Peptides against a protein of PDB entry 3OIQ. Designs and how they scored, part 20

Target 1, 212 residues: chain A of PDB entry 3OIQ
Amino acid sequence: KNRIFVSSSKDFEGYPSKAIVPVQFVALLTSIHLTETKCLLGFSNFERRGDQSQEDQYLIKLKFKDRGSERLARITISLLCQYFDIELPDLDSDSGASPTVILRDIHLERLCFSSCKALYVSKHGNYTLFLEDIKPLDLVSVISTISTKSTNSSKHSSSELISECDLNNSLVDIFNNLIEMNRDEKNRFKFVKLIHYDIELKKFVQDQQKVL

## One batch from the design tools (peptide; made by RFdiffusion4, then SolubleMPNN)

Design b1_p10_4_s4 (from b1_p10_4, 6 letters changed)
Fold by OpenDDE base, seed 2:
Structure b1_p10_4_s4 (fold): chain B 212 residues (1-212), chain A 10 residues (1-10)
Amino acid sequence: as target 1 above (212 residues)
Amino acid sequence: MKKYDESIEL
């Protein structure tokens, strides 16, 4: 099945009103919503959408319909949070209530780059997105990839040609959008407020700012 | 305009 790379969540406006379409995108994790009944992940590339919130441009459902899918969702959240050093509230409430996690504006503290595979599912002209797979991306690796314009096709042999160009373009676009947000005095996003803001990220941002 | 609909199931 051909997976479509999505550079903008506006692309879904052109999609079929009744379909299941496998999609892929790269974005920053912006929110986590885990309750007793649902699990949602918010992602954004921070594409300008007029006066609309730049967060949660891609709202992704995890399957949460049975004990197996719920367990998989909770494990997925735990592993993502562990990878990005996101503090989860202590899930060890001895109260047999499933822990509720509601995190928003994650991008204000951490740049959580993620490559997502999802199903676009449309009914009656409305749509949702279901998570199929998620790969967290290391920020140093993202910076290196953008900086080198690496045409080094690491031939990972499997028949999903992620256009290396589409991935790289999306990563560049995200950083450009973050630079614009950082320049906007009204925007809460500032690189210097990131918990992981280091000399490498500082230098990279300064170098990218000269190209814009 | 297409809207996100959280009620849609697979």
Scores: peptide ipSAE 0.724, ipTM 0.971, DockQ to the pose 0.857
Fold by OpenDDE base, seed 1:
Structure b1_p10_4_s4 (fold): chain B 212 residues (1-212), chain A 10 residues (1-10)
Amino acid sequence: as target 1 above (212 residues)
Amino acid sequence: MKKYDESIEL
């Protein structure tokens, strides 16, 4: 089944009102919501949407209905947080209550670029997104990918390819949106407030700011 | 306008 690359969460407005559609997108992790009964991940590309919060444009549900799916959700959250150096409360506490994790505004401290595969599921004009796969992206690799217009179309066979162009365009759009947010004095997002703000990211942002 | 619905199950 062909997976659709999604550049905007507005694309879902044009989707079928009763369907299951495999989708893929690239976005920043913005929130984690883990309770005793549910697990959700929020993502955003920070596309301007009037006066509404630019957070959680892609709300992804993890299956959380039995001990096996709950364990898989907790492991997924743990591995994602380990990769991005996000501090979680110990999920393994001997108190038989699973700890509640509610993190918001993750993008204010860390740029957590993620490639997500999900199922768009619609029943009656409303929709949800179910996680199928998540790949965290390294920021150095993201910067290098944007900086090098990869003219190396290595002939990988056409049937499973995310267009390298769609990925690169989405990464550029995210950085452009972050630059606009950084320029806005009212916006809480500032590159210099990122925990991992280094000389490479600084130079990249300064070079992109000259083109915008 | 389509709304996100967390109650939708697979």
Scores: peptide ipSAE 0.724, ipTM 0.971, DockQ to the pose 0.843
Fold by OpenDDE base, seed 5:
Order: structure tokens, then sequence, then C-alpha cells
Structure b1_p10_4_s4 (fold): chain B 212 residues (1-212), chain A 10 residues (1-10)
């Protein structure tokens, strides 16, 4: 079955009430919820949803049913946090107590762009998302991709065509939403408060603000 | 409106 690109978490409203659908999206990591019994990742594209929180538009479960899946979840969290320079407590503490990690509003300090592959799983008209794969995206690479409109399809093998257009459009939409949030005095998000706010990001934001 | 349901398992 072909994987469906998802541009909005509202798309799931039209999905089947009893199905397993492979999906993919790009979004910012907004939350991490790791406990003794579960692992959830929150993502958002910051699509406007009226007065609703723009955090956690995509809630993704990691499998957390046995020691093997728990270990894989913990390793996944560690690797993501290492990639994004997110400080975590030592997850490997010999003390036998699995550390609890609850991070929220990650996007206020770091833009953690992530390409996610997930399973949409629906039962009785409700749904969940299960993580299949996650690729962290480098912010410089994201900025470069948007700026160049690079139709340079690096000839990656034809079997998982992410429409480069869909990816690029979603990345642009995320930045546009962040620019709108940055312009809103009531919104907590400000580019200048990002830990990694540099000259390149500043210039990119200033150039995008002129087009909007 | 579809709800997210954390109880759903694979």
Amino acid sequence: as target 1 above (212 residues)
Amino acid sequence: MKKYDESIEL
C-alpha cells in the first residue's frame, strides 16, 4: 500500500473508521512524554485551529509493551534529543527506576523539524498514530530546501516517493505559521527566543516575512 | 469528529 502524505492532522477526520493506513508527515516536535508505561511524541505544523492549542496536533505512540519495545523507545528518544540538543536525564540509570521525561512546548526553544512515518490505526471511529520511522531534519537543510525551491530530486530510489512538492509545501506552511505566531504579541513563540537563533535563521525569517 | 484514542493498540 502506498504511504499517504498528510499535510494536516484534520485529514484524519475523513479517514476510515476501521483501518490501518501508512502515513507520513513533516512537523515540529512539540512534546515528549516518556513514563514507565508509555512513550508519546507530540508534533505540530501549527495550523490554525481556532482557539485550540497548536501543540500536539500529531500525537504518536511508540510501542511500549515489553522490555524490547521499551528499550527501542528509550533509544529513539535519546537519539532524537541528542540530534536536537535537548537535555535529557540519563535514561540508562542502573538504579532500575526508568526515568520519566515530560517535555512540552519544545518549539519555544528549538525548531525540531521531523519527517515521520506512522501507522494511522482506527477502531470504532477513533484513531491513534504509531511511529514506524522518524528522521530528524537539519534546520539549515530545511532553510536551504525552502529557499532554493530545489527541484533537484536527488535520484533516491523510486519506491518511497515523498512528493518533494508535498514536503516543501509543508515546510513552507510550518514557517509561515511560525511567522504568524511570531507576529502575534499574544503568542509565546518568538524566533529570537530560540536557543539556536542565528544570522541564517534571522535572514531567512526576514526574507519570508517580506513574501507574507 | 474523530477522536485520538491512546488505548488503541496494533
Scores: peptide ipSAE 0.724, ipTM 0.971, DockQ to the pose 0.839
Fold by OpenDDE base, seed 3:
Structure b1_p10_4_s4 (fold): chain B 212 residues (1-212), chain A 10 residues (1-10)
Amino acid sequence: as target 1 above (212 residues)
Amino acid sequence: MKKYDESIEL
């Protein structure tokens, strides 16, 4: 089935009012909402939406209907947080109470680039997104990919070809949006406040700032 | 304008 690459969360305004559409996008993880009854992940590419919050432009549901899906959601959150060095409370506590995790504004401390596969599901003219797959992206790999203009990503199997161009363009757009936010004195986002702010990220941002 | 609806299920 053809998966649609989504460059903007505004694209969903033009989507069918009753459909299931497989989509894919690249964005930064902005929020985690895990309770006893639901699991949500927020993502953003920080596209300008007027004076609205730029967080959670892509709100994604994990299936959370039974003990098996709840366990899978918790494992997914644990693995993502381990990959991004996000500290979580022990989700398997013997106390029988499912721990509640509410994290917001993750992008203010960590750039958690993620490639997401989701189902766009619309009913009654509204929509939701359901997680199908998530791949965390290494920041050094993201920087290298943008810097090299690499058109030579070998051989993902013919059934889910993201255009390498679409991925690279979305990564560039995210960095450009972050650079604009960093230049805005009213914006809370600053590269120098990232826990993982290093010489490589500093140099990359300085080089991108000369082109903008 | 389409809204996100958390009540939608698969």
Scores: peptide ipSAE 0.724, ipTM 0.971, DockQ to the pose 0.834

Design b1_p10_5_s1 (from b1_p10_5, 5 letters changed)
Fold by OpenDDE base, seed 1:
Structure b1_p10_5_s1 (fold): chain B 212 residues (1-212), chain A 10 residues (1-10)
Amino acid sequence: as target 1 above (212 residues)
Amino acid sequence: MKTYDESLEL
């Protein structure tokens, strides 16, 4: 089954009103919502959407209906937080209640680039997204991928081709949107406020700002 | 316009 690469969450407006469509996108992790009854991940490309919050443009459900799926959701959250160095609220409350995690605006402190595989599920013109797979992306690798115009047309065989072009274009668009947010004095996002702001990211942002 | 519906299941 062909997986569709999604460049914008607006693409879902053109999708079927009753379907299951395998999709893939790259975005920044913006929120984590884990309770006793549900698990959601929020992602954004920070596309301009008028006066609406640019957060959570992609809300991804994790399956959370039985002890096995709940365990998998908790492990997924733990592994993502470990990879991105996200501090979870101390889960060590001796109260036998499953810990609630509600994180918002993650992008204000950390650029958590993620490649997501999901199922678009629609009924009666409404939709949701279910997580199938998530790959965290290293920021150095993202910067390197954008900086190196992929001249390597390695003819790798044709069955699950995410166009390397689609991934690169989406990563460039995210950085361009972040540069615009950084230039806006009213926007809370600033590159210099990122915990992992280093010389490499600084140089990359300065070089991209000269082209925009 | 399509709306996100958190109540939808697989």
Scores: peptide ipSAE 0.710, ipTM 0.969, DockQ to the pose 0.865
Fold by OpenDDE base, seed 4:
Structure b1_p10_5_s1 (fold): chain B 212 residues (1-212), chain A 10 residues (1-10)
Amino acid sequence: as target 1 above (212 residues)
Amino acid sequence: MKTYDESLEL
């Protein structure tokens, strides 16, 4: 079965009420929720949804049913946090309890771009998302990908072009949404508050702000 | 309106 690219978490409203559908999206990591009984990753493209929280538009479950899946989930979280320079809270578990990680609003300090493959799973009109694969994206590579699109039509195959166009459109949409949030005085998001805010990101944001 | 259901399993 072909994997469907998802540009908006609203697309799931049109999906079957009883299905398993392989999907792919690109979004920012917004939350991590690891307990003794579950592991969830929150992602957002910051699409405006009225008065709803812009966080966790894509809530992704990791399989957490046995010791093997639990270990894989914990390793996945550790590797993501290492890649994005996210400090995990040292859980001094003086009780032999598994470490509990609850991080929110990650996008306020770090832009953690991620390409996710998931299973959309629906039953009785409700749905969930299960992680199949995650690829962290380097911010410099994201900036370069958006910046280079204005000048060269190099012909590569029609199937690769669709997936690359969808990825790049989603990356542009995310940055445009972040620029709008940065301009809003009520929004907590500000580029200058990012720990990794540098001259390159500053220049890119200033250049994108002139087109919007 | 579809609701996210954290209780759903594979």
Scores: peptide ipSAE 0.710, ipTM 0.969, DockQ to the pose 0.861
Fold by OpenDDE base, seed 5:
Structure b1_p10_5_s1 (fold): chain B 212 residues (1-212), chain A 10 residues (1-10)
Amino acid sequence: as target 1 above (212 residues)
Amino acid sequence: MKTYDESLEL
């Protein structure tokens, strides 16, 4: 089955009421919810949805049904947090008590760009998303990818039907949404409050702001 | 509008 690239979490409104659909999207990590019984990752493209919270537009479940899946979920969280320089409590407590991690508003401190592969699972018109794969994206690489308007890299790596264009468009849309949020005095998001706000990101934002 | 349902399983 071909994986569908999802540009908007609104696309799920048109999806089947009873299906399993492999999807992929790129978004910012906004939340981590790890408890004794569940693991959820929140992602957002910060699309304007009226008065709705712009967080957790993509709420992704990790399998958390047995010790093996729980371990895989915890390892996944640890690796993501290590990659994004997110401080976590030690998930390997010798006390047998699994630490609870509840992080929200991650995007206010760090831009954690992630390419996610998921299963859209629907039943009775409701849906959920299960993580299949996650690739953290380096911010420098994201900036470079947007800045270099794809001059036809005719390198057909012939294995993923997701157009480089879909990824690039979604990354541009995310940055445009962040720029709008940064311009809004009522919005908590400000680029200058990011822990990793550097000269490169500053320059990129300033250059992108001239196009908007 | 489709509702997110955290109770759904694979």
Scores: peptide ipSAE 0.711, ipTM 0.970, DockQ to the pose 0.841
Fold by OpenDDE base, seed 2:
Structure b1_p10_5_s1 (fold): chain B 212 residues (1-212), chain A 10 residues (1-10)
Amino acid sequence: as target 1 above (212 residues)
Amino acid sequence: MKTYDESLEL
C-alpha cells in the first residue's frame, strides 16, 4: 500500500468517508495527553487556519486497548520526552494509578520536530489518526538540511521513499510559519523564549528572515 | 466537513 505524504491536515477533507489510508507527515510536537484510558500526541506545522488554534492540527492516537499497547504507548512517550529533554512528572508514584501526563504548547519552549507515520481511519465521514511510527528529528540536522538544500539524494534504501523534496519543503514551511508567528506581537511563540535558543538557531532564523 | 473523532477505533 502506498503511503501518502501529507503537507497539510486540510488534505483529510478530500479523503474517503470510510477508509484506512497510510499517511506520513513532518510536524512539531505540540501536546502530549496520557491518561489511564488514552494516549494522544498533538502535532502542528502551524499552517494558517484563519482564527482556529494552530496547535494540534494532527491529533494522533496511540493504541491503548490492552496492557501491551498501554506499555508501548508509555514507553513511546518516555523515549520522545527523553529525546527532546521534556521533563515528565515523576512516574514513580507508589500509588498503583498510572501517572497522568498532560503537556500543552510544547512548541513554546522546545522545537520538537517529528517525522510521523500514521493510519488515517475514517467511518461515517469522521476520521481519526493512529500512530504507526515516529522518528524524532534533531534540530541541528533540520537546520543543516534546510540550509544545504542538498540535491544529493542519499539513497537511504528504505522501501518507503519519503520524497526528500516533500520533507524539505514541509520543514521550510514550518520554519516560515514560526517566523511569521515570531513577528506577530499577538502570538505567544517567540524564538528567544525557547529553552534551547542558541547562536546557531539565532543565526539560522536571522538568515531565513531575510528570504521572507 | 470532516471532523476529528477521538472515539474511532481500528
Scores: peptide ipSAE 0.711, ipTM 0.969, DockQ to the pose 0.848

Design b1_p10_5_s2 (from b1_p10_5, 5 letters changed)
Fold by OpenDDE base, seed 1:
Structure b1_p10_5_s2 (fold): chain B 212 residues (1-212), chain A 10 residues (1-10)
Amino acid sequence: as target 1 above (212 residues)
Amino acid sequence: SKSYDESLEL
């Protein structure tokens, strides 16, 4: 099926006012909102949007209508948090209440690169996004992918894979935006405050900062 | 401008 790669959340302004469109994007996980009644994931590429918060540019709904979909949502959150080493608050509340997870500004502590497949659903000019699939990306793999200008034109023209160019461009754009945020003294984001800040990330950021 | 609508369902 034709899935559209989305480089900017502004692309949705040009989308149909009544449609279901399969989309795919790469962004950083910024928020998790899990309650008794809903599950949302927030993502951002930190594209400049005037004076608005750059968080949650892509709000993705998980289906949360029955015990089966609720279970799948909870498992999805658990697996993502396990992969990114995100500590969920131990809501061992003795009260038997469904654990409520509200995490914001995840990008201030961890760069959680994610490749998302979603359904864009619009009605009457408004839209929402429903999660179809999520692939967490390893930061070392992201850095290597950007650093190696992939000359591997492997002619595997399967019309269902993201163009390697679209992925690389989006990853570069995210890092460029993070470098700009890191240079801004008023911005809370700083690479040196990331829990996983290592020699490889430090070198990569220093090399990218010389080109910008 | 298109707005995000959390109330929309599949």
Scores: peptide ipSAE 0.711, ipTM 0.970, DockQ to the pose 0.863
Fold by OpenDDE base, seed 3:
Structure b1_p10_5_s2 (fold): chain B 212 residues (1-212), chain A 10 residues (1-10)
Amino acid sequence: as target 1 above (212 residues)
Amino acid sequence: SKSYDESLEL
């Protein structure tokens, strides 16, 4: 399938007002909203949008129409949270009520880089995003990818023409935006407040700050 | 401008 790489959530302004378009983007997980009736994931690249909240620039729906899709959504959330070391209440509680999970501002504590495949679905000039696939990205791998400038076209993505360059550029842009947020005294985001803030991340941020 | 519509379904 021809999947479009999306570098900005503003790109959707130019999309068709009645379409289904396969898209992919890379962003940080910012929110999780799981209730009895819906499952949403919020993502952001922290692109400057004036005075608006930089969170949930990509709001993605998980299919939540039947017991099978609900179970798949809960499993997806569980696996994602296990990967990023996000504490969740037990989603399998015998208490007959499905647990409600509402997490916000995830990026203030953890950098949860994710490569998302979604369907852009538009009707009447409005749109939504449906999750098709999610790949969590390891922070060490993200840092190494940005640092190595590796134009090594791994021939392995022949079926989805997403440029490795587009992925790398998007990761760089996210880090640059985070560096700007970290420099802003009014911004709540600070690298030193991340639970996983280590010497490697510190060095990487210091080296990137010299170029910006 | 386009808005996000959470009510849209596949």
Scores: peptide ipSAE 0.712, ipTM 0.970, DockQ to the pose 0.859
Fold by OpenDDE base, seed 5:
Structure b1_p10_5_s2 (fold): chain B 212 residues (1-212), chain A 10 residues (1-10)
Amino acid sequence: as target 1 above (212 residues)
Amino acid sequence: SKSYDESLEL
């Protein structure tokens, strides 16, 4: 089955009420919820949805049913946090209790761009998302991809890749939304408050702000 | 509208 690229979590409103649909999206990591019984990742593209919270527009479940799936979930969280320089409490507590990790508003400190593959699973008109794969994206690479207007139609005729256009459009949309949030005095998001705010990101934001 | 349902399993 072809994987569907999702530009908005509103797309799920039109999806089947009983299906399993492979999807893919690009978004910022906004939350991590790891407990003894579940693992959830929140993502957002910060699309404006009226007065609704812009966080956790894509809530992704990791399988957490047995020791194997729990281990995979914990490893996934550890690797993501290592990649994004997110400090976690030591997951290796000698006490045999799995540490609880609840992080929210990650985007206020770090832009954690992620390409996610998930299963949309619906039953009785409700849905959930299960993680299949996650690729963290380097911010420098994201900035370069947007800036270069990737005219490289990579002739990789593999029917399974997101169109480079869909990826780029989603990344641009995210940055545009962040710029709007940064301009809003009521919004907590500010680029200058990012721990990794550097000259490159500053320049990129300033250049994008001239086009918006 | 479709709601997110955390109780759904694969």
Scores: peptide ipSAE 0.712, ipTM 0.970, DockQ to the pose 0.859
Fold by OpenDDE base, seed 4:
Structure b1_p10_5_s2 (fold): chain B 212 residues (1-212), chain A 10 residues (1-10)
Amino acid sequence: as target 1 above (212 residues)
Amino acid sequence: SKSYDESLEL
C-alpha cells in the first residue's frame, strides 16, 4: 500500500470522508496524554494557522482497548521519554492504579523530532490518526542531514519510497518555523531555553537565520 | 471543515 507523506496537517481537509489512509509525517513531539482509558501523542511542525495554537497539529491515538495494547502504549511512551530524556513518573508502579501522565509544551524544553507512521481513519466526515510506528530522530543527525544536503540516498530497497527530499524539506520547514517563533517576543519558544542548547545547535540556528 | 474525532476506532 502506498504511504502518503504529509507535509501539513491541513492536507487532511482534502482527504476522503470515509477512508483508511496510511500516512507518514515528521514533526516535533509537543504533548503526551496517558490515562487509564486513552493514550494520545501531540505533534507539531509549527505551521502558522492564524490565531490557533500551533501545538498538537497532529494528534495521534495509540490503541488502548485491551491489556496488550495498553502495555504496548505504556512501553512506547517509556521508550520515547527515555530517548528524549523526558522525566516520567514510574509507569510500572506496583500500585494497581496506572499513573496518569499529562505533559504539554514539550518543545519549550526539548526538540523531540519524530518520524511517525499513522493511519488516517475517517468516518462521517471526521477523522482520527492511529499510530503504526514512531522513530525518534537525534537532533545532531537532523542538523547534519539538513546541513549536508545528503545526495547519498542509500537506496535501501524498502518499497516504502518516501523521498528523502520530503523528509528533509519538512525538517527545514520546522526549523524555519522555530526561528520565526524565536524572533517573536510574544512566543514562549526560545532556543536558549532548551535544556540541550549547545554550541552546535547555536551555530546551526545562527547560520539558518542568515538565510531567512 | 473536517474535525478531529478522538472517539473514532479502528
Scores: peptide ipSAE 0.711, ipTM 0.970, DockQ to the pose 0.849

Design b1_p10_5_s3 (from b1_p10_5, 5 letters changed)
Fold by OpenDDE base, seed 2:
Structure b1_p10_5_s3 (fold): chain B 212 residues (1-212), chain A 10 residues (1-10)
Amino acid sequence: as target 1 above (212 residues)
Amino acid sequence: MKKYDESLEL
């Protein structure tokens, strides 16, 4: 099945009103919503959408319909949070209530780059997105990839040609959008407020700012 | 305009 790379969540406006379409995108994790009944992940590339919130441009459902899918969702959240050093509230409440996690504006503290595979599911012109797979991306690796314009096709032999160009373009676009947000005095996003803001990220941002 | 619908299932 051909997976469509999505550079903008506006692309879904052109999609079928009744379909299941496998999609892929790269974005920053912006929110986590885990309750007793649902699990949602918010992602954004921070594409300008007029006066609309730039967060949660891709709202992704995890399957949460049985004990198996709920367990998989909770494990997925735990592993993502562990990878990005996101503090989860202590899930060890001895109260047999499933822990509720509601995190928003994650991008204000951490740049959580993620490659997502999802199913676009539409009915009657409305749509949702279901998570199929998620790969967290290391920020140093993202910076290196953008900086080198690496045409080094690491031939990972499997028949999903992620266009290396589409991935790289999306990563560049995200950083450009973050630079614009950082320049905007009204925007809460500032690189210097990131918990992981280091000399490498500082230098990279300064170098990218000269190209814009 | 297409709307996100959280109620949709697979």
Scores: peptide ipSAE 0.714, ipTM 0.970, DockQ to the pose 0.849
Fold by OpenDDE base, seed 4:
Structure b1_p10_5_s3 (fold): chain B 212 residues (1-212), chain A 10 residues (1-10)
Amino acid sequence: as target 1 above (212 residues)
Amino acid sequence: MKKYDESLEL
C-alpha cells in the first residue's frame, strides 16, 4: 500500500474509524516524553486551530512493550537530541532507574524539522500514531529547498510516491505559521529567541515576511 | 471529530 502524505492533522478526521494506514508528514519537534512505561514524540506544523495549543498536533508513540523496543526508543531519542543539539541526561546510566525525559516547547529554542513515517491506527473512531521512521532535516537545507523552489523533480527512484511538492508546500506552510506567531505579541514564539538564530535565518525570515 | 487515544496499541 502506498504511504499517504499528510499536510494537516485534520486529515485524520476523514480517515477510517477502524484502519491501519501508513502516513508521512513533515513537522517541527515540539515535545519529548520518555518515562519507564512510554515514549512519545510531539510534532506540530503550527496550523491555527482556534484557541487550542499549537503544540503536539501530531503525537507519535514509539513501541515500548519489551526491553528491545525500549532500547530502540531510547537510541532514537538520543540520536534525535544529538542531531538537534538538545541536552539530555545520560540515558545509558547502569543505575537501574530508567531516566525520565519530559521536554516541552522545544520549538521556542530550536527549530527541529523532521520528516516522519508513521502508522495511523484507529479503533472505534479514536486514533493513534506509531513511529515507523524519522529523518531529522537540517535547517539550512530546509531554507535552501524553500528558497530555490525545487521544480527539479530530480528522479531519485525511491518507490515512495510522496511528491517533493507536498514536502516543500508543508515546509513553506510551517514557516508562514511561524512568521504569523512571531508577529503576534501574545505568542511566546520569537525567531530572535532561537538559540541557533543566525544571519541566514534572519535574512530568510525577512524575505518571507515581504511575501506575507 | 476523531480523538487521539494514547491507549491504542499496535
Scores: peptide ipSAE 0.714, ipTM 0.970, DockQ to the pose 0.829
Fold by OpenDDE base, seed 3:
Structure b1_p10_5_s3 (fold): chain B 212 residues (1-212), chain A 10 residues (1-10)
Amino acid sequence: as target 1 above (212 residues)
Amino acid sequence: MKKYDESLEL
């Protein structure tokens, strides 16, 4: 089935009012909302939307209907947080109470680049997104990919080819948006406040700032 | 404008 690459969360305004559409995008993880009854992940590419919050432009539901889907959601959150060095309370506590996790503004401390596969589901002119797959992206790999203008995608199987161009363009757009936010004195985002701010990220940002 | 609806299910 053809998966649509989404460069903007505004694209959903033009989508069908009653459909199920497989989509894919690249964005930064901005929020985690895990309770006893639901699991949501927020993502953003930080596109300018006027004076609205730039967080949670892509709000994705994990299936959370039974003990099996709840366990899968919790494992998914644990693995993502382990990959991004996000500290979580023990989700398997013997106390019988499911721990509540509410994290917001994750991008202020960590750049958690993620490639997401989701189902766009619409009914009555409204929509939601359901997670199908998530791949965390290493920041060094993201920086190298943008810097090399790599057009050499090694052979992913022909059924779910993201255009390497679409991925690279979205990663560039995210960094450009972060650079604009960093230049804005009113914006809370600053590269120097990232826990993982290193010499490589500093150099990359300085080089990108000369082109903007 | 399309609204996000958290009540929608698969």
Scores: peptide ipSAE 0.714, ipTM 0.970, DockQ to the pose 0.835
Fold by OpenDDE base, seed 1:
Structure b1_p10_5_s3 (fold): chain B 212 residues (1-212), chain A 10 residues (1-10)
Amino acid sequence: as target 1 above (212 residues)
Amino acid sequence: MKKYDESLEL
């Protein structure tokens, strides 16, 4: 089944009102919501949407209906947080209550680039997104990918490829949106407030700011 | 305008 690359969560407005559509996008992790009854991940590309919060443009539901799916959701959250160096409360506490995790505004401290595969599920003009797969992306790899216009079209067979162009364009758009947010004095986002703000990221941002 | 519906299941 062909997976559709999604550059904007506005694309879902044009989708079928009753369908299951495999989708893929690249975005920053913005929120984690884990309770006793549900697990959701919020993502954003920070596309401007009037006066509404630019957070959680892609709200991804993890299956959380039985002990097996709950365990898989908790493991997924743990592994994602370990990769991005996000501090979680100990999920393994001997108190028989699963700890509630509610993190918001993750992008204010860490740029958590993620490639997500999801199912778009719609009924009667409403939709949800179910997680199928998540790949965290390394920031150095993201910067290198944007900086090197990869002219190396290595001939990988055409049937499962995310267009390297679609990925690169989405990563560029995210950085451009972050640069605009950084320039806005009213916006809470500032590159210099990121915990992982280094010389490489600083140079990359300074070079991108000259083109915008 | 399509709304996100967290109550939807697979």
Scores: peptide ipSAE 0.713, ipTM 0.970, DockQ to the pose 0.863

